# Ledger of designs, part 139: peptides against a protein of PDB entry 5A53

Target 1, 230 residues: chain A of PDB entry 5A53
Amino acid sequence: LVENVKQALFIPGQSCNKNLHDIMVDLSALKKPDMKRFNRKNDIHPFEDMSPLEFFSEKNDCSLMVLMTSSKKRKNNMTFIRTFGYKIYDMIELMVADNFKLLSDFKKLTFTVGLKPMFTFQGAAFDTHPVYKQIKSLFLDFFRGESTDLQDVAGLQHVISMTIQGDFQDGEPLPNVLFRVYKLKSYKSDQGGKRLPRIELVEIGPRLDFKIGRIHTPSPDMVTEAHKKP

## One batch from the design tools (peptide; made by RFdiffusion4, then SolubleMPNN)

Design b2_p17_8_s1 (from b2_p17_8, 9 letters changed)
Fold by OpenDDE base, seed 5:
Structure b2_p17_8_s1 (fold): chain B 230 residues (1-230), chain A 17 residues (1-17)
Amino acid sequence: as target 1 above (230 residues)
Amino acid sequence: IVGPAEEIEKTFLSLLL
């Protein structure tokens, strides 16, 4: 089953600032060509009223949305929204820490647009903890692109790494998720007549440390419908 | 909604990281 590539819509909220705009541009560049951006700010409060997002999902045929807002309480907040049948499936607030780096902060490397990233997840909680499972699912869904059965290893140019920052116990604040993007460089090392393929990871950005905010989880009925293979 | 992708073998990760 070739699932259609999910389209993403990036929405600047009313409180979107230059930093968030720059982050939006850089993160959305990784989703090209399957990305739309609004040029106008929209006054959307998704945890108060989800109806505007459902409207935008349907109108733009986008099952992925990212709302860019910033406040004193929720600085550099990226609300990631997924829809199913143009209805809200889930939402998560991921606040970008102030230590972020843009693509311009890294050595410009040529990359082919539309190549699928490989994902790496570091931290057991990505498989066990509900919130981190949602984050894992979200980012896989967001950047997976066209489902081709052939992971063409030859086409692997990018690695997206997501790391849980440290250990945590029950009842403790959830650690940040460290988002990193690397380009794979293959070198032929000629050491002593044996060409050993050397692979190097080069960080290309953006570099984002995500603080977890509010979450909306899907209804059990929507989970069942969204997991039905057509 | 995409289920968890197969974990890349730790060995492949060790070559990448």
Scores: peptide ipSAE 0.018, ipTM 0.578, DockQ to the pose 0.125
Fold by OpenDDE base, seed 3:
Structure b2_p17_8_s1 (fold): chain B 230 residues (1-230), chain A 17 residues (1-17)
Amino acid sequence: as target 1 above (230 residues)
Amino acid sequence: IVGPAEEIEKTFLSLLL
């Protein structure tokens, strides 16, 4: 089954500010060519009424959406939404911490559009805890690109890293997720007549620390339908 | 705490070796 590349729609909310707009531009650049952005602010409250998002999903043929909002309680909030059959599957609020870095804060490196990233996830909770499992699934789904059977290691240009910031126990606040993007540099080091392959990672941005907010989980019925291979 | 970059480099080295 060739899974079609999921299209993403970036939506500025009514409370979208300059910082969120800049973050939206930089994060959406990683999703090119499979990305649309709205230029107008939209008054959407997804945890109160999901109907406007379902309408946008169908009208734009986008199964991924990101709503950009900011308030005193939820500063720099990116609500990530997935749809299945143009119905809301899941949602998660990820609030960007003030220490963010834009692509302009890093050395400009040539980037080929359309190459698939490798993913790395640091923290056992990405495989055990339901919230971090959803985050892992979301980001894999968001940036996976075209399903090619060949992981051509030769075509690997960049790495998306997601790290859980520290350990936590049951009932404690969920640690932030550190989002990082690196370019892979492979070079042969000539040390003492032995050419050893050396790999260097260069951060290219954006740099985002995500605080976890509200979550909408799919119904068991929607999970079953979404996992049915046609 | 090993930084995300160092952990990734170790993972890549393990895949290339």
Scores: peptide ipSAE 0.029, ipTM 0.577, DockQ to the pose 0.063
Fold by OpenDDE base, seed 4:
Structure b2_p17_8_s1 (fold): chain B 230 residues (1-230), chain A 17 residues (1-17)
Amino acid sequence: as target 1 above (230 residues)
Amino acid sequence: IVGPAEEIEKTFLSLLL
């Protein structure tokens, strides 16, 4: 089954600042060409009223949205929204820590737009904990591109790495998720006349540490419908 | 919606690295 590539809409909120704008630009570059950005700020409060997001989802034919807001309580907040049938499926607030790096902070490398990333997830909680399962699902859904039954390894250009920052116990604050993007670089090493292929990961940015905020989870019925293969 | 179990990539990366 080939699924259509999900389109993403990046929305500056009313409180969007320059740093968030820059983060938005850089993160959205990974979603090209399947991305739209609004240039105008929109007064949207998704945890108070979801209806404007559903309207934008339908109007722009985007099943993925990212709202950029910032406050003292929720600094550099990226609210990731998914819709199903233009209705809110889930939402999660991911606040970018101040130690972020932009693409301009890394060596410019040639990048082909539209190639699918490989993903790597570090931390057992990505497979066991409901919040981290949602994050894993979200980022796979967001950046995977076209779903094909065949994984073309030959087209692999970059890796998106997500790491849970440390161990945690039940009832403890959820550790940050470290978002990293690497380019795969192939080298030929001449050792003793044998050319061994060497692969290196070169960080290309952006570098984002996500603090987890508020979450909206879908109903069990919506989960079932959204996982149905047509 | 992509399920958490649809990850094939980690195993492949581990073989390449």
Scores: peptide ipSAE 0.021, ipTM 0.619, DockQ to the pose 0.156
Fold by OpenDDE base, seed 2:
Structure b2_p17_8_s1 (fold): chain B 230 residues (1-230), chain A 17 residues (1-17)
Amino acid sequence: as target 1 above (230 residues)
Amino acid sequence: IVGPAEEIEKTFLSLLL
């Protein structure tokens, strides 16, 4: 079953600033060609009224949305939204910490648009904790391109790494998720007459540390519907 | 929606890292 590649819509909110715009541009570049961006600010408050997002999902045929907002309480906030049948499935606020790096902060490496990233998730909570499971699911769903059966290792250009920043106990604030993007460089090193394939990981950006904010979880019925394989 | 169990990618990186 070739699932159609999910399209993403990036929406600047009313409080979107230059930094958020730059982050939006850089993060959305990883979703090319399956990405749309609005150029105009939209006054959307997804945790107050989700209906505008459902409207945008349907009108733009985008099952993924990212709303860019900033406030004193929620600085550099990226609200990630998924829809199913153009209805809200889930939402999560991920606030970008001030230590972010843009693509311009890294050596410009040629990036082939449309190659499927490999993912790495560091932290047991990605498999056990409901919030981190949602984050894992979201990012896999967001940046997974076409499921080609053959991940041709030859086609692997980049790795998206997500790391939970430290351990936490029940009732403690959820640690940040460190988002990193690496390009795989294959070098044939001629060391001693044996060409050993050397693989180097080169960070290409953006570098984002996500603070977890508010979450909307799907209804059990929507979970069942969204996991129905045709 | 990709379920958390599609961990196919962990195995490959363990071979690369």
Scores: peptide ipSAE 0.016, ipTM 0.577, DockQ to the pose 0.156

Design b2_p17_8_s2 (from b2_p17_8, 10 letters changed)
Fold by OpenDDE base, seed 1:
Structure b2_p17_8_s2 (fold): chain B 230 residues (1-230), chain A 17 residues (1-17)
Amino acid sequence: as target 1 above (230 residues)
Amino acid sequence: RIGNAEEVEKTFLSLLL
């Protein structure tokens, strides 16, 4: 069964500002062509009422959603939502720190739309801690793209790097997740008559540091149903 | 389907850097 590529819907909340809009545009560019954006602000509070998001998921055939909101308590907040059968599966608030960089802050490089990224995760907690496991699962699912059996390495354009910012102990605030995007740049280096292909990583943006906020987790039953192979 | 993280990760070339 070839699963269809998951579509993402970007939703500006009522409190969406220019910075969040710009972040939304740049992050959503990495999800093209499998992305929709609303042009109108919507007053949605997903941790109070999830029903509007379920309605948007079904109406737009999008199993991935990102709600853009900002408040004094939750500045530059990106709520990532996944649905299963158009019902809420999980949600996580990721607040973008003020040190963010847009695509315009980097040297413009040629970018082919629709190429699948590689991922790298730095930090043991991505495999052990439930919150970071959810983040890893979310971003892998968000950018999975087409399930091609042939990983044509020639089709690799960019790497998404996610790093946990430092170590933490039980009961401490969860460290930020550093989101970085790199383009693979191949150079023909003429070293000693053998053209060794040199690959360099060049940051292309956006650069986002995510502070973790509120989380909604699926029930064990929903986990079982969502992981069933048809 | 929501893929298991391990299954989805196998679809990415994990650069073991």
Scores: peptide ipSAE 0.225, ipTM 0.816, DockQ to the pose 0.105
Fold by OpenDDE base, seed 4:
Structure b2_p17_8_s2 (fold): chain B 230 residues (1-230), chain A 17 residues (1-17)
Amino acid sequence: as target 1 above (230 residues)
Amino acid sequence: RIGNAEEVEKTFLSLLL
């Protein structure tokens, strides 16, 4: 069964500012062509009432949503939402730290829109800790693109890297997740007459450090339904 | 469908960086 590519909807919240708008534009560029953006601010408080998001999911046929909000308590907050059957499956607040870099902060490189990224995850907690497992699942699902059986490896141009910033113990605050995007550059190195293919990673942006905020997790029943193979 | 992370990850070339 070839699943349709999940569509993402980017929603400016009422408190969306210029920085969040710029971040939204840059992050959503990585999801093209499978992305919609609202141009108008929407007064949505997903941890108080989820019904507006379910409505937007259904109306726009988007199973991925990103709400852009900012407050003193939750500055530069990107709430990532997934739906299943147009019902909220999970939500996570990821607050962008002030040290962010936009695509304009990096050297302009040629980029083909719509190519599937490669992923790398650094930190054991991505496989063991519930919150980081959700983050891993979310970002893989968000950027999965077309389920092509034959990955044309020749079409792979960029890597999304996600790193847990440092070690932590039980009961400690969860470290930030470092989001980085790299382009693969192939160079022919001439070392002593042998042309060895050299691959270099060049950061292309955006650069985002995510502080973890509030989380909504699905019920066990919703997990079972959402994971059912047709 | 929401795939499990492991199934979805198998669809990516995991660059062992």
Scores: peptide ipSAE 0.299, ipTM 0.847, DockQ to the pose 0.104; fails the geometry check
Fold by OpenDDE base, seed 3:
Structure b2_p17_8_s2 (fold): chain B 230 residues (1-230), chain A 17 residues (1-17)
Amino acid sequence: as target 1 above (230 residues)
Amino acid sequence: RIGNAEEVEKTFLSLLL
């Protein structure tokens, strides 16, 4: 079964500011060509009424959405939404910490648009804890791109790294997720007359530390339907 | 379709950092 590449829609909320706009531009650049951006602010409150997002999903044929909002309680908030059959499947609020870096803060490296990233996840909770499992699932689904059996390894240029910031126990606040993007750089090292291939990771941005906010999870019935193989 | 995380992860090269 070859599934079509999931399209992402980036939506400025009514409270979207310059910083969120810049973050939106940089994060959406990693999803090219499979993304759309709205230029107008939209008054959407997804945890109060999901119907506007379902409408936008269907109208734009986008099964991924990112709503950019900011308030005193939820500063620099990116709400990630997935739909199934144009109905809300899941939502998660990820608030960007003030220490963020944009692509302009890093050395400009040429990258090919549309290449699949590699992923790394650091922290056992990505496989065991329901919230971090949802985050892992979301980001893998968001950046999956085309299902090609032939991974041309020669075309793999980017690594997305996601790290849980520290240990936590039950009942403690959930640690932030550190989002980092690296480019693989191949060097020929001439050490001792043997050219050994050396690979280095160079951070390219954006750099985002995500604080976890509110979550919406699908009903068991919707999970069953969404996972059915045709 | 929403893939399970394990199925989707197999489509990526996981680098052990």
Scores: peptide ipSAE 0.216, ipTM 0.820, DockQ to the pose 0.102
Fold by OpenDDE base, seed 2:
Structure b2_p17_8_s2 (fold): chain B 230 residues (1-230), chain A 17 residues (1-17)
Amino acid sequence: as target 1 above (230 residues)
Amino acid sequence: RIGNAEEVEKTFLSLLL
């Protein structure tokens, strides 16, 4: 069974502002063509009532959702939601730090829409710590795209890099996750008559530093059901 | 299906940068 590509729905919350809208537009551009955006604000509080999100998941056939909200306590908050069978599987708040950069802040590079990104994860906690494991799982699932045989390396244009900002100990606040997007740029370097392929990484944006907020985790039963191979 | 992170990661080229 070839699973359909997961569709993402981007939802402006009631407190969505221009900055969040711009962030939403830029992040969602990386999910094209498998993305929908609402143009209207919706008053959704997912950690108080999840039912509106389940309704939107089903109505829009989107198993991925991103809610854009902002408050004094949770500024530039992107709540990432996954559903399974249109029921909430997990949620995580990722607050974008004020140092964010939009695609417009970078040199415009042409890129092909819909190409599968490469991923890099920097920090052991992505494989050991439950919160960072969830983040890794989320972003891999979010950007998985089509199951293409990776044989066409020529189609790999983008690298998404996720870095844990520094070391932390148990009981300390969780470090931010640095989200970076690069384009692979191939150059022919003529050095001394030898054409060496030179590959450069060029940051294309957006640049987002995610502060981790609230998390909802699935029940063990939901985990079992969601991981069942048909 | 929610993919296992390891299964999903195998579908990506991890660049060891």
Scores: peptide ipSAE 0.215, ipTM 0.819, DockQ to the pose 0.103

Design b2_p17_8_s3 (from b2_p17_8, 11 letters changed)
Fold by OpenDDE base, seed 2:
Structure b2_p17_8_s3 (fold): chain B 230 residues (1-230), chain A 17 residues (1-17)
Amino acid sequence: as target 1 above (230 residues)
Amino acid sequence: RIGPAAEIEALYLALLQ
């Protein structure tokens, strides 16, 4: 069953600033061609009223949304929203730390739009902890694109790496998630007359450290409906 | 600690074997 590629809508909130706009542009570039961006700011408070997001989901036929907001409490906040049947499925706030790097901070490499990334998740909590499981699920859902049976290793252009920053115990603040994007460069190295395949990873950006904020989780009923194979 | 890049390189080397 080939699931249709989920479309993403990037929404500048009322408090969206230049930095958030730049982050939005760069992160959304990884979702091309399956991405829309609003050029206008929208006054949306998703944890107060989700109805505007459901409206935008339906009107734009986007099951993924990212709201860009910034406040003193939630600086550089990217609220990731998923919908099912144009109803809110889940939400998570991911605040970008000030140490972010844009695509312009890296060597410009030619990138083929629409190639599927490989994912790497570093940290056991991605498989065990409910919040990190949601993050893993979200990013896989967001960037994996169309399910093709053959991940032709030959078609692998880039890797999205997500790392939990350090260890944590129950009741401690959740460590940041380090988001990194690498391009794979394969070249034949002539070492001593033997052409050995050499692979280099080149960071291409953006570089984002995500601080975890508020979360909305789906109801059990919505989980059941969302997992029903058509 | 092997940085994310080194882990990915190791994974790729393992996949190419």
Scores: peptide ipSAE 0.018, ipTM 0.564, DockQ to the pose 0.065; fails the geometry check
Fold by OpenDDE base, seed 5:
Structure b2_p17_8_s3 (fold): chain B 230 residues (1-230), chain A 17 residues (1-17)
Amino acid sequence: as target 1 above (230 residues)
Amino acid sequence: RIGPAAEIEALYLALLQ
């Protein structure tokens, strides 16, 4: 089954600042060509009223949305929203820590637009903990694009790495998720006349450490409906 | 903290085989 590539809409909220705008630009560049951006700020409060997001989902035919907001309580907040049938499926706030790096902070490497990234997830909680399972699902859904059964390994240029920052116990604050993007650099090493393929990972950005905020989880009925393969 | 470059390298090498 070739799933249609999910389109993403990036929405600057009323409190969107320059840093968030720059982050939005850089992160959305990884979603090209399947990305739209609003140029105008929109006063949206998704945890108070979801109806504007549902309207934008339908109007723009985007099942993925990212709302960019910043406040004292929720600095550099990226609210990731998924819709199903243009209704809110789930939401998660991911706040970008101040130590972020933009694409301009890394060595400019040429990349081919539209190549699917490989994902790596580091931390057992990505498979066991509901919140990290949602994050894993979200990022796979956001950046994987068309599910082709054939991983064209020959076309693999990028690796998205997501790491849970440290161990945690029940009742402790959820550790940040470290988002990293690498380009795979293949080179031949000459060792004693044997050309061994060598691969180097080069970080290309953006570098984002996500603090987990508020979450909206889908109803059991929506989960069942969203997992029905047509 | 850089993600496990070594683990990704190993994974990539395993996929290229």
Scores: peptide ipSAE 0.016, ipTM 0.558, DockQ to the pose 0.068
Fold by OpenDDE base, seed 1:
Structure b2_p17_8_s3 (fold): chain B 230 residues (1-230), chain A 17 residues (1-17)
Amino acid sequence: as target 1 above (230 residues)
Amino acid sequence: RIGPAAEIEALYLALLQ
């Protein structure tokens, strides 16, 4: 079964800065080989006109897009877009906080390109709250794809952890999502003559704290069409 | 403050389930 791995397109917006470019490079490295990056800035405003993104989705055969923009109101903004049939399915703005860490800030560890990460989600709202459900769905779709064959456990190299930063009540601002990437190191520990498999987690980056911005949700009809198994 | 330690702990707990 050829896994229909969703291709991602990273697009620098007109307001893309150096920090956001570096974040784009590091995050997109986790999506290799299923990633394209534009080198030119594009003047795209997805919440005003979605047509340029639909055009890029079709032209590049990418069902995942990330638009990199920065403004006073939306600093270090990564707009994540999904398409279905090259039409916009959903969008979410995730603004990277200034405390971000790049891959260069961590000990460089060799990793195999193209291995799918395991995911961990911390916070009940990932299963109950519509915004966090969309974030969970988006990141699973972005890095894992739909078909996790059992063979993926044998190839487990890295884990993506997503944590909701604290509790919140109805009507309160949505807490940030803490994005962390870990490499699994298997050690054979000789404890008392029994080789117990020890697994250690080593953070490898990037480290991103996402502030939630604007959201576009799919119509019920688009949800039904997107969940139709071919 | 959900620090790196709490995230790692939650991940270990999730991997042990």
Scores: peptide ipSAE 0.017, ipTM 0.573, DockQ to the pose 0.050
Fold by OpenDDE base, seed 4:
Structure b2_p17_8_s3 (fold): chain B 230 residues (1-230), chain A 17 residues (1-17)
Amino acid sequence: as target 1 above (230 residues)
Amino acid sequence: RIGPAAEIEALYLALLQ
């Protein structure tokens, strides 16, 4: 089954600022060519009324959306939305910490648009904890290109790494998720007459530390429908 | 700074073997 690549729509909210706009531009560059950006601000409050997002999902044929808002309570907030049949499936607020780095903060490297990233997830909670499972699922859906069986290893250009920042117990605040992007560099090292393949990871950006905010989870019925293979 | 990069490098080396 060739899964169609999910299209993403980036939406500046009314409170979108310059920093958040720059973050939007850089993060959305990783989703090219399967990305649209609105140039105008939209007054959307997804946890109060989801209907404008459903309208945008249908009108733009985008099953992924990111709303960019910033307030004193929710600074640099990226609300990630997924739709199924143009209806809201899930939402999560991920607030970018002030220590972010843009692509311009890293060494300029050549990047081929449209190559699929490899993903790495560091932290057991990505497989066990509901919130981190949702984050893992979301980012896989968001940045995973077309599933083609044969081409995955030979075309590997970059890695998206997501790390849970530290350990936590039940009832504690959820640790941030550290988002990092690396380019793979393959070197042939001659050590003692044997060419050993050496791989180096070079951070290319953006660098984002995500604080977890509000979450909307789908109904069990919507989960069942979304997982039905046609 | 070294942790995630080292883990990915190790994973990639394991996948190439």
Scores: peptide ipSAE 0.016, ipTM 0.569, DockQ to the pose 0.067

